# Peptides against a protein of PDB entry 3ZOQ: the designs that were tried, part 51

Target 1, 223 residues: chain A of PDB entry 3ZOQ
Amino acid sequence: QLLQDSWWNQLKEEFEKPYYQELREMLKREYAEQTIYPDSRDIFNALHYTSYDDVKVVILGQDPYHGPGQAQGLSFSVKPGVKQPPSLKNIFLELQQDIGCSIPNHGSLVSWAKQGVLLLNTVLTVRRGQANSHKGKGWERLTDRIIDVLSERERPVIFILWGRHAQMKKERIDTSKHFIIESTHPSPFSARNGFFGSRPFSRANAYLEKMGEAPIDWCIKDL

## One batch from the design tools (peptide; made by RFdiffusion4, then SolubleMPNN)

Design b2_p14_5_s1 (from b2_p14_5, 12 letters changed)
Fold by OpenDDE base, seed 4:
Structure b2_p14_5_s1 (fold): chain B 223 residues (1-223), chain A 14 residues (1-14)
Amino acid sequence: as target 1 above (223 residues)
Amino acid sequence: EEEAEIEEENRRAL
């Protein structure tokens, strides 16, 4: 099966729907004819690293980085050895100011994913050098369903929604059960308008502690 | 608007 059991139980019906079959056929053509990121085996890495039941926090991104070797199937994250993109640098600056973490010498957020931080893009593939090239092709329907099944889960989730794109998903989240942390996007174009000083990491941990759950160790060790 | 800004940021970073 495509996903581990906990996610498969939630999403298996989606993969049988016409929209996903059409998306799949499109992706087959795209991967054959174009350079597509991430690697096809990494498309669902967010779901591979963080099971449905283990999700504590969700951080939504738009679509994967479109440069060589960058995307690893996790929102905002880049593979080790890759220069940190500006938004990611700002995320680490806020992390340092919020809870005192050192800025890591790499951009991999895998350690967050392994602790229950679902690093989900709304669109899961992109053509090389063409941001949003796979927008409106079917991914949004699947990722909306991912948000929906998390919203329907009894065990609470914390949704971190940076910027307007992510915040548009707020209507799908049952705020009677789940917590939302909102600010402007970490992009250099918006970070000074509210992202810096928003302290999403300490706030998320405060909610986790209130829920009786272990906090996230947000600090990332050097490689 | 924000999408365009993010796209431009990502483009410049490459």
Scores: peptide ipSAE 0.046, ipTM 0.764, DockQ to the pose 0.120
Fold by OpenDDE base, seed 5:
Structure b2_p14_5_s1 (fold): chain B 223 residues (1-223), chain A 14 residues (1-14)
Amino acid sequence: as target 1 above (223 residues)
Amino acid sequence: EEEAEIEEENRRAL
């Protein structure tokens, strides 16, 4: 099956729907005829690293990085050995100021994913050199359903929503059960307007502790 | 607007 059991039980019906079949056929053509990121095996890495039951925190991104070797199926994350994009550099700057973590020598956020941080993009593929090229092709319907089934979960989730695109998903989140941390986007164009100083990492851990859960170790070790 | 800014950032990062 396409996903591990915990996510499959929540999402299996989506994969049989016409919209996803059309998306799948489009992707088959795209991967055959174009350079598409991430690798097709990595599209659902966010769900592979973080099971439905293990989700503690969600960080929403827009779509994958569109350069060679960058995207690894996790929002904001880049493969080891890849230069850190500006938004990711700003994330690490805020991490350092918030909780004292050192700036890592790589940009992989896999250690967060393994601890229950769902690093979800709303669109899960992109054509090389063409940002947002797969917007409106069906991914948003699936990722909306991912947000929905998490919102319906009894065990609380923390949603970190950076920027307007992510914040558009607030209406799908039951705030009687779940927590939302909002700020401007970490992009250099917006980070100084509220992202810096927002302290999302310590705030998320404060909520986790309040719920009796283990906090996230946000600090990333060098490779 | 913000999407365009993110796209431009991503382009520059390449």
Scores: peptide ipSAE 0.046, ipTM 0.760, DockQ to the pose 0.119
Fold by OpenDDE base, seed 1:
Structure b2_p14_5_s1 (fold): chain B 223 residues (1-223), chain A 14 residues (1-14)
Amino acid sequence: as target 1 above (223 residues)
Amino acid sequence: EEEAEIEEENRRAL
């Protein structure tokens, strides 16, 4: 099966729907004829690293980085050895100011994913050099369903929504049960308008503690 | 607007 059991139980019906079959056929053509990121085996890495039941925190991104070797199927994350994109650098700056973590020498957020931080993009593929090239092709319907099934989960989730794009998903989240942390996007174009000083990491851990859950170790070790 | 900003950021990072 495409996904591990906990996610498959929640999403299996989506993969049988016409929209996804059309998306899949499109992707087959795209990967054959174009350079598409991430690698096809990495498309669902966010769901592979973080099971449905293990999700503690969700961080929403838009779509994957569109440069060579960057995207690894996790929002904001880049493969080791890849230069940190500006937004990611700002994330680490806020992390340092928020809870005192050192700036890592790489951009991989896999350690967060393994602790229950779902690093989900709303669109899961992109053409090389063409941001948003796969917008509106079907991914949003699947990722909306991911948000929905998490919202329906009895065990609370913390949603970190940076910027307007992510915040548009707020309407799908049951705020009577789940927690939302909002700020401007970490992009250099918006970070100074509210992202810096928003302290999303300590705030997330505070909610986890209130729920009686183990906090996230947000600090990332050098490789 | 934000999407364009993110796109520009990512473009410059390449």
Scores: peptide ipSAE 0.046, ipTM 0.761, DockQ to the pose 0.121
Fold by OpenDDE base, seed 2:
Structure b2_p14_5_s1 (fold): chain B 223 residues (1-223), chain A 14 residues (1-14)
Amino acid sequence: as target 1 above (223 residues)
Amino acid sequence: EEEAEIEEENRRAL
């Protein structure tokens, strides 16, 4: 099976639907004819690192980084040894200001994922050098379903929605059970309009503590 | 447009 059991039980029917089969065929062509990121084995890394039942926090991104060696199947995250993209640098600046974490010497957010932070992009693949090249090809329908099944879960989730694209998903989230943290996007073009000072990390941990759950250790160790 | 701004950011970062 494509996913671990907890996610497979929630999503298996999606993979049999025509839209996903069409997406799959498109991806086969793209990976054969173009350079596509991330590596095909890393497409579902967000779901691999964070089981359905273990999700505590969701951070939504748009689509993967489109440069060589960057994308690792997690929103905003880059592989170790890769220069931190501007939005990620701003995330770490806010992290430092919010809860005092040091700026790590790498951009991997795997430690968050392993603690229950689902680092989900709405589109899970991209063509090299062409941002949003796989927009509207079927990924959004699958990732909407991911949001839906999390919203339907009894155990509360915290959704961190940076920017307008992520915030469009609010209508899918049952706010009677789940928490939403919103601000502008961490991009240099928008961060000063509300992202800086939004303190999403301490706010998320405050909600987790209210629910009787262990907080996230957001601080990232150097490698 | 936020998407275009993010794209431009990513492009410049390459």
Scores: peptide ipSAE 0.043, ipTM 0.759, DockQ to the pose 0.122

Design b2_p14_5_s2 (from b2_p14_5, 9 letters changed)
Fold by OpenDDE base, seed 3:
Structure b2_p14_5_s2 (fold): chain B 223 residues (1-223), chain A 14 residues (1-14)
Amino acid sequence: as target 1 above (223 residues)
Amino acid sequence: DEEAEILEENLRSL
């Protein structure tokens, strides 16, 4: 199986659809002819680290980092040893101000993923040096379905929607069951307009506690 | 446009 049983049960029908087969064939060509990120084995890392049943929080990104060695298949996350991108630095600044965590010496968010934070990009691949190069190729339909099946889940989910792109997905989320935390994007261009001081981490944990669930340990240990 | 902003940020992060 491509995915863990819980996600496979939710998404197996999508993988049989023409749009996904076309996407797959495109990706085969792209990975053969171009440098594509992340590594093909890492495309679904968000789903590998966080099962459908284990999702507590969703953080939506746009598409993967397009530099060498950066993308891990997790939104906003970078592999250890990679310089933290500006948005990620701002995420850690807000984390520090929100709940007192130290700024880690690396940018890997795998520890969040392992705790039930689904770090999902809406587009899961990118050409080297060409941001959004795989926009509109079929990923959005699959990732919309991921949002949909989470919205349909009885057990509540917390969606953290930074910026307008992520917030466009709000219409797919049943707010009678699920919680949404919204702010401007952590990008240096927008962070001072609402992201800083939004306290998404403590707010997420407050919702989890209210639901009788274990909070996320958002603090990341140094490597 | 936020998409453009993210693009610019990502380009600068290289």
Scores: peptide ipSAE 0.118, ipTM 0.800, DockQ to the pose 0.120
Fold by OpenDDE base, seed 4:
Structure b2_p14_5_s2 (fold): chain B 223 residues (1-223), chain A 14 residues (1-14)
Amino acid sequence: as target 1 above (223 residues)
Amino acid sequence: DEEAEILEENLRSL
């Protein structure tokens, strides 16, 4: 996929490396032989909606939803008309409690992405019905580089790290320059252990205001 | 295991 110039300048060297070429060849076979999500044109939607220079906030996910019509290349986000997954419902519950937003009638987080919220999964593809099926195939090396180049950026970034998987990336983030918001995962299995009441949205906006940047409008309008 | 819990949740939502 053709990336925006700002991301291309940061990642072009990765695309020339053997691991990425092997990943690309694997993906060609996977998309040809199996049902893979998201659509191949949507794999890099997080980078398409949010340029390298425009990133204000990063929200890390694991891998895409593996059901039909769900994944749209953005972490936690689902296409309009798709039932909101449990973790996403909990995200909206916390959003309502944190800053008073109404729960939207859809699960698309595109409005966040357009404002500078990079909704990045660590693995960017999945086989239908097979969660984590593309784990360890090369995506993690690329997405680690995405985290690295953001950490190296002079302009500060806010990283929202829900759950242990995302929190493992903290070691790659220069905490002297960037801000981290950590809690348990929004999953029903963990949300009551710290995600609810963590107020990540108001905290992120407080950091943005302190940096002299425009806050995120986290409230999502109905479609 | 939080990763396993997330996987189970995603599987149940389908």
Scores: peptide ipSAE 0.129, ipTM 0.809, DockQ to the pose 0.121
Fold by OpenDDE base, seed 1:
Structure b2_p14_5_s2 (fold): chain B 223 residues (1-223), chain A 14 residues (1-14)
Amino acid sequence: as target 1 above (223 residues)
Amino acid sequence: DEEAEILEENLRSL
C-alpha cells in the first residue's frame, strides 16, 4: 500500500477518488517528461516519517523547493549538503533566539519529523524552476483531507501556521480541541514583520507539556 | 503577495 497503516486508514478513500486518479496520471506524465521534485519516492515522506497517531505538531508549507537536490518531501527541509534556503535560515535564527539551539550545518528537518512534527506542504510536487507549477492539480484536496482527519482526531494537535497561505487552513481546524500558533512567514520578505520573536518552538512545547506529552527536541545536531 | 515572496526566495536559492 502507498502509506503506512495509520495514515492509510484515514486517507485510503481519497486515493480511490477521481481527482486523485487524475492527479496520479498527470504526475506519471510529468515525471516521465519533465524534471519534477521531489523524487517520486519522496513525495509522501512527511507521512512516512510521522504516523497519523504520532502527529504532535503540524508545520504547513506551500510547495516543494524547485531546485536540483533540494526537496525531500518535508516542508522547509532540504537534503544534507544543500545550501539552506533563506526561509530555513530564518527558521534556525528564530530557533536559536527562542530556545538557544545552535544553527545546524545542514538543512534537514528529519529529526523533527521523527518526533511527531508533520512537515506538510499543501502541494507535494513541483516542476524544476517553476514554483507552484502543480498548484490546483489535486494535491490541495488531499492535503486538506489530511488537515481534516487530524482536526477530527481526539488527541490534540498543534498547528504552526506561518504566513497567510497556511493561515487560510484555520477554518478546517477545530480550535476548541487543537492549538494554533500563527505568525508571518519566515521568508526574508516577511520575517521581520512578526516571525522573528514569535517563539513558535517554545510555545509548541508549552502546549505539549500542558497536554502531558513529551516536548519536541527542536535542536538539530550537526552531521 | 506571500506566494510571490516565496517564489522569489526559492528562485534566489537556485
Scores: peptide ipSAE 0.105, ipTM 0.799, DockQ to the pose 0.121
Fold by OpenDDE base, seed 2:
Structure b2_p14_5_s2 (fold): chain B 223 residues (1-223), chain A 14 residues (1-14)
Amino acid sequence: as target 1 above (223 residues)
Amino acid sequence: DEEAEILEENLRSL
């Protein structure tokens, strides 16, 4: 079984569809002929760390980091020992200003994932050195379905949508049940236009508290 | 173009 039971029950029909079979065959060729990130075993890490039922917050990214050792199968996250990318540094700066967390000495967001933060990219693989190289190959259809089944869930979810790409997914989210936190992207090119000062972490926790749920401990411990 | 900006950011981080 590719996924844990909670996600498998929601997504099993997708994996049998022609588009996913074509994607799978494409990926087999790509991983054989090219250097692809993340490691094939890490592609679904977001779903592995955060079950369908345990999702409290969703943070959408575009596609994985395309440098060696960076991608961890979680949006914005990098493996320990990897230099923090600029967007991630800005995320931690906002985290510090929002709720007072220290800047961690690593970029792993696994602690968020384990608490119910689904760190989902819309595209789950990339060629080394070629951002968006796997755009339009079928991942978007699967990840749209992930958003759809979360939107259909009775228990509310908080969607954090940084930048225009993520915000295009708003039409798939039932805002009568679910909460949306929007700002510009944490990228150095856009962060000063609304991301800084958006306080997504405290806002997310405020919604969780209103729902009677435990807040996320967003502060990340050093390794 | 946000996608281009993210690409440039990622390229500089390599």
Scores: peptide ipSAE 0.101, ipTM 0.797, DockQ to the pose 0.122

Design b2_p14_5_s3 (from b2_p14_5, 11 letters changed)
Fold by OpenDDE base, seed 1:
Structure b2_p14_5_s3 (fold): chain B 223 residues (1-223), chain A 14 residues (1-14)
Amino acid sequence: as target 1 above (223 residues)
Amino acid sequence: DEEAEIEEENERSK
C-alpha cells in the first residue's frame, strides 16, 4: 500500500476517487517529461515520518521548493547541504528568540516530523523553477481530506497557520477540540508584520503540556 | 499578495 496503516485507513478512499487517478496520471507524465520536485519517492514524506495517530502539531505550507535538491516532501524543510531559504532562516530566528535554540547548520526539519510535527504542504509537487505549477491539479483535495480527518480525530491537534494561505484552512478545523496558532508568514516580505515575536514553538508546547502530552523538542542539532 | 511574495522568495532561493 502507498501509506502506512494509520494514514491508509484514513485516506484509502481518496486514492480510489477519479480526481486522484487523474492527478496520478498527470504526475506520471510530468515526472517523465519534466523535472518535478520532490523526488517521487519523497512526495508523501510528511505522512511517512508522522503517522495519523502520532500527529501532535501541523505546520502548513503552500507547495514544495522548486530548486534542485531542495524539497524533501516536508513543508519548509530542505535537504542537508542545501542553503536555507529565507523563510526557513526566519523560522530559525524565531525559534532562537522564542525558546533559545541555536540556529542549525542545515535546514532539515525531519527531527520535528519524527516527533509528531506534520509538515504538510497543500500541494505536494512542483515543476522546476515554476512555483505553484501544480496548483489546482488535485493535491488540495487530498490535503484538505488530511486536515479533515485530523480535525475529526478525538485526540487534539495543534495547527500552526502562518500566513493567509494556511489560515484559509481554519474553517476546516474544529476549534472546540483543536488549537490554532496564527501569525503572518515567515517570508521576509511578511515576517516583520507579526511572525517575529509570535512564539509559536513555546505556545505549541504549552498546549501540549495542557493536554498531558510530551512537548516537542524544537531544537535541531547540527549535522 | 502573500502567494506572490512566497513565490518571489522561492525564486530567490534557487
Scores: peptide ipSAE 0.050, ipTM 0.780, DockQ to the pose 0.121
Fold by OpenDDE base, seed 4:
Structure b2_p14_5_s3 (fold): chain B 223 residues (1-223), chain A 14 residues (1-14)
Amino acid sequence: as target 1 above (223 residues)
Amino acid sequence: DEEAEIEEENERSK
C-alpha cells in the first residue's frame, strides 16, 4: 500500500476518488516530461515519518522548494548539505530566541518529524524553478482531508499556522479539541511583523505538557 | 499579498 497503516486507514477512500486519479495521471506525465520535486518516493515523507496516531504538532507549508536537491517531502525542511532558505533561517533564529537552541549546520527537520511534528505542505509537488506550478491540481483536496481527519481525531493536535495561506485552514480545525498557534510567516517579507517573538516552540510544548504528553525536543543537532 | 511574497522569496532563494 501507498502509506503506512494508520494513514492508509484514514485516507484510502481519497485515493479511489476521481480527483486523485486525475492528479496521479497528471503527476505521471509531469515526472516523465519535467523535473519535479521532491523525488517521487519522497512525496509522502511527512506521512511516512509521522503516523496518524503519533501526530502531536502540525506545521503547514505551501509547496515544496523548487531548487535542485532541496525538497525532501517535509515543509520548510531541506536535505543536509543544502543552503538554508531564508524562511528556514528565520525559523531557526526564532527557535534560538524562543528556547535557546543553537542554529544547526543543516536544514533537515527530520528530527522534528520523528517526534510527531507533521511537516505538511498543502501542495506536495512542484516543477523545477516554478513555485506553485502544481497548485490547483488536486493536492489541496487530499491535504484538506489530512487536516480534516486530524481535526476529527479525539486526541488533541497543535496546529502551527504561519502566514495567511496556512491560516486559511483554521476553519477546518475543531478548536474545541485542538490548539492553534498563529503568527505571520517566517519569510523575510513578514517575519518582523509578528513571527519573530511569537515563540511557537515553547508555546507548543506548553500545550503538550498541559495535555500530559512529552514535549518536542526542538533543538537540532549538527551533522 | 503574503502568498506572492513567499513565492518571490522562494524564487530569489534559487
Scores: peptide ipSAE 0.048, ipTM 0.771, DockQ to the pose 0.120
Fold by OpenDDE base, seed 5:
Structure b2_p14_5_s3 (fold): chain B 223 residues (1-223), chain A 14 residues (1-14)
Amino acid sequence: as target 1 above (223 residues)
Amino acid sequence: DEEAEIEEENERSK
């Protein structure tokens, strides 16, 4: 994928490293031999929708949805017309309780991405029906670098870290410059243990306002 | 470890 100049300037050195070359070759084989999600053209959608300089908020996910037509290269987001996965439904429930947004009739979070919400998975591809099948193949090193270059940025970023997997990245974030919002994961198995009532959306906007930035319009319009 | 168990379940519940 060809990245925007702002991300290219931050990540170009990674693409020349052996680990990424090996990852790329692996992905070529995987996409040729298996059904892989998302579409290869959508792998870097998070970086396409949200430039390095425009990032205001980061929401970390693990890896893409592994069902047909679901993943669109954005953490937690699904293409229009796709049934909302349980975690996403809970995200919208919290959104409604937090700031009064209606539940949208689709699961696309593209409107957030366009406003500066980087919807980043730590692993950017998956085999159909096989969660975490591309874990440990090189994506984590690249996405760690994405977190690192954002942490090094002078302009503050808000990191929303749901669950242990995302929270393991805290050590890479300079909390003297950046703000972290943490809770349990929105999954049905953990949401009632802290995600519900955590009010990440209003809290993020409060920090944006404190920094003199425009808040995110978190409410999603129906399609 | 409850946290580890929840994380495992979270992976399956996406």
Scores: peptide ipSAE 0.044, ipTM 0.757, DockQ to the pose 0.148
Fold by OpenDDE base, seed 2:
Structure b2_p14_5_s3 (fold): chain B 223 residues (1-223), chain A 14 residues (1-14)
Amino acid sequence: as target 1 above (223 residues)
Amino acid sequence: DEEAEIEEENERSK
């Protein structure tokens, strides 16, 4: 099967739908004819690292980094050895100011994913050098369903929604059960308008503690 | 437009 059992049980019906079959055929063509990121085996890394039942926090991104060696199937995350993109640098600056973490010497957020932070992009693939090139091709319908099944889950989830694109998903989240942390996007163009000082990491941990769950160790060790 | 700015950043910085 494509996914872990917990996610498969939630999403298997989507993969049988025509829209996803069309998406799959599109992707086959794209990967054959173009350079597409991430590697096809890494497309669902967010779901691989964080099972449906283990999700504690969701951080939504738009689409993968479109440069060589960057994307690893996790929102905002880059493979070790890759220069940290501006938004990620700002995330680490806020992390440092919020809870005192050191800036790591790499940009991999895998340690967050392994602790239950679902690092989900709304679009899961991109053509090299062409941001949002796979927008509107079917990914959004699948990732909306991911949000929906998490919203329907009894165990509460914390959704961190940076920027307008992510915040458009609020209507899909049952706020009677789940928590939402909102601010402007960490992009250099918007970070000073609310992202800096928003303290999403300490706020998320505060909610986790209130729910009787272990907090996330947001600090990232050097490699 | 924050979204447009994010897209511009993505195009330039990713």
Scores: peptide ipSAE 0.048, ipTM 0.769, DockQ to the pose 0.123

Design b2_p14_5_s4 (from b2_p14_5, 11 letters changed)
Fold by OpenDDE base, seed 3:
Structure b2_p14_5_s4 (fold): chain B 223 residues (1-223), chain A 14 residues (1-14)
Amino acid sequence: as target 1 above (223 residues)
Amino acid sequence: EEEEEIELENLRSL
């Protein structure tokens, strides 16, 4: 099966639907004819690292980084050794100001994912050098379903929604059960309009503690 | 708007 059991039980029906089969066929052509990111084995890394039942926090991104060696199937995250993109740098700046973490010497957020932070892009693939090139091809329907099944879950989830694109998904989230942290996007174009000072990390942990759950260790160790 | 801004940021990060 494509996914670990917990996610497979939630999503297996989606993979049999025509829209996903069409997406899959499109992706087969794309990966054969173009350079596509991330590596095909890494497309579902967010779901691999964070099981359905273990999700504590969701951070939504748009689509993968489109440069060589960057994308690793996790929103905002880059592989070790890759220069930190501007938005990620701003995320770490806010992390430092919020809870005192040092700026790591790499950009991998895998440690967050392993703790229950689902680092989900709404679109899971991209052509090299062509941002948003796979928008509207079917990924959004699958990732909407991911949001839906989390929203339907009894155990509460914290959704961190940076920017308008992510915030458009708010309508899919049952706010009677789940908690939403909203601000402007960490992009240099918007970070100073509300992202900086939003303190999403301490706020998320405060909510987790209120629910009787272990907080996230947001601080990232150097490699 | 923001999507375009993100795209520009991604280009700069290459």
Scores: peptide ipSAE 0.045, ipTM 0.755, DockQ to the pose 0.120
Fold by OpenDDE base, seed 2:
Parts: structure tokens; C-alpha cells; sequence
Structure b2_p14_5_s4 (fold): chain B 223 residues (1-223), chain A 14 residues (1-14)
């Protein structure tokens, strides 16, 4: 099976559907003929690091970074040794201003994922140098289902929705059970319009504490 | 458009 048991139980039916089989065939061609990111083994890293039951927070991204060595299957995250992309730099600036964390010397958000922060892109692959090249190929249907099964979960989830693309998913989230934190995107083009000062990290932890759950340690250690 | 802006950001980061 592709996924750990907790996610497999929620998503196994999707992988048998025609849309996913078509997506899979497309991906086979793409990985064979093009340079595709992330590595095929890393496509589902968000689900590997954070089980269905362990999800506390969801942070939605669009699609993976399309430069060499960047994408690691987690939204906004880059592998150690990779220059931090502008949006990620802004995320760390807000993190510092929000709760006082130091800016890490790398861009890996794996420590968040291991604590229950699902770092999910709506599209899970991309062709080198071509942002959104795999948009509309089937990933969105799968990732919508991921949002749906989390929304249906009894235990509350916090959804952090930066920008319009992520916010379009609000209609899929049962706000009677779950919490939503919204702002503009951390991109340099939009961060000053609301992302800076939105304090998503302290707000998320406040909700977790209200639910009687351990807060996220958002501060990232240097490597 | 935000998607376009994000794309431009990604391009300049390469």
C-alpha cells in the first residue's frame, strides 16, 4: 500500500478510481520523459510524516517548488542546504515576530510535520521550471478528499489558509468542529497585505490549548 | 492574480 494504515483506511478507495489511474499513468510518462519534483518517493511525504489521527494543523500550499533539490513533498518546505525561498523567508519572519523564534539556517519544516502539522500541497508534483505544470491532472481531487476526511474527523483540526487558492477550500471544512486561520499569502507580492501580523502560530497554539492538546513547537533548530 | 504572483516568486528564486 502507498500510505500508512491511518491514511490508507481513509483514501484507499481514491487510488482505485479512474481519475487516479489516469493521473498515475500521466506521472509515469512525466517522470520518464521530464525532470519532475519532488522525487517520486517523496510525493506523499506529508502523509508519511503526519498520520491521519495525528493531524493537529493543516497548512495548504499550491504545488511543489520547481527548482533542483528544493521540494521534499511538504508544502513550503525545502531540503536542508537549499536556499530558503522568499515565501518561506517571510513565514520565518512572521514566526519570529509572532512567537520569538530565531530564523533557522535551513528551510526544512519536517519538525512541524512530525508534531502533527500536515504540510499539504493541493498539487503534489511539478515539472522542472514550470510552476503549476501538473495542475488539473487529478491531484486536486485526491487532496480535496484529504481535506474532506479531515473535516469529517471528530477530533478538531486547525486549517491555516494562506491566500486565495487555499481559501477556496473553506467550503469543504466543517467550521462547527474545525478552526480556520486565514490571511494573505506569505509571498512577497501579498505578505504586506495581511500575512505579516496575522500571527498564525500563536493563534494555532491557542486553539490547541483550548482543545486540551499539546501546542506545536514551531521554533526550528539549526542544523 | 495570486497564482501568477507566486509563479513569479518561484521563478526569481531559481
Amino acid sequence: as target 1 above (223 residues)
Amino acid sequence: EEEEEIELENLRSL
Scores: peptide ipSAE 0.040, ipTM 0.743, DockQ to the pose 0.121
Fold by OpenDDE base, seed 1:
Structure b2_p14_5_s4 (fold): chain B 223 residues (1-223), chain A 14 residues (1-14)
Amino acid sequence: as target 1 above (223 residues)
Amino acid sequence: EEEEEIELENLRSL
């Protein structure tokens, strides 16, 4: 099966639907004829690292980085050895100001994922050098379902929604049960309009503590 | 607008 058991139980019906089969066929062609990111084996890394039941926090992104070697199937994250993109740099700046973490010498957020931070893009693939090239091809329907099944989960989730694109998903989240942290996007074009000083990391941990759950260790060690 | 901003940011990171 494509996913580990907990996610497969929630999503298996989606993979049988025509929209996903069409997406899959499109992707087969794209990966054969174009340079597509991330590596095909890494498309579902967010779900591989963070099981359905282990999700504590969700951070939504748009689509993968479209440069060589950058995307690793986790929103905002880049593979070790890759220069940190500007938005990620700003995330780390806010992390430092919020809870005192040092700026790591790499951009991998895998340590967050392993602790229950679902780093989900709404679109999971992209053509090299062409942002949003796979927008509207079917990924959004699947990732909407991911949000839906998390919203339906009895155990509460914290959704961190940076920017308008992510915040559009708020309507799918049961706010009577789940917590939402909103601010402007960490992009240099918007970070000074509200992202900086929003303290999403300490706020997320405060909610986790109220729920009787272990907080996230947001600090990332150097490699 | 934000999508455009993200696109521009991504282009800088290439």
Scores: peptide ipSAE 0.050, ipTM 0.756, DockQ to the pose 0.120
Fold by OpenDDE base, seed 4:
Structure b2_p14_5_s4 (fold): chain B 223 residues (1-223), chain A 14 residues (1-14)
Amino acid sequence: as target 1 above (223 residues)
Amino acid sequence: EEEEEIELENLRSL
């Protein structure tokens, strides 16, 4: 898939590697034979909405939602009109408690992406009804490279790492340049163990202000 | 552990 120039310059070598060619061939078969999410045109939406140079914040997810009409190529985000998944509801609850935003009537985080919040899953596709079905097929190597090239960037980035899966990527991040915000995952199974009250949104904006950058408007308008 | 929790959440949300 065609990427913005800034991302292409960082990732072009990956797309020529055997692992990615194998992944691509696998995906061609999967999309032909199975119901795969998100739509193939939406796989790289995180990179489409947020250029390499414009990344201010990274929020890592595991893999896309595997229900119909949910995934839109952005971690934790769902298309308008889709019921908010439990983790996303908890994200909005924390957002409300942290900085006073109202709970939006939809689950689209596109407004965050457009402001420089890279909403990246470590695995970018999934079979319908089969969570993590595309784990270990090559996506992790590409998304690791995305983390690496951001870590290597001179301009600082804020990484929000919810849960152990995301936190495993901390070793790839140069903490001498970049900031890490860690807590438990927003999942109902873990949110009360540290996510609630972690105030990641105000903390991220505090770091942005320290860097001399414009803060994120985290509040999401109703549609 | 969390991977399992996330999976369970996703399955439950469908």
Scores: peptide ipSAE 0.047, ipTM 0.757, DockQ to the pose 0.119

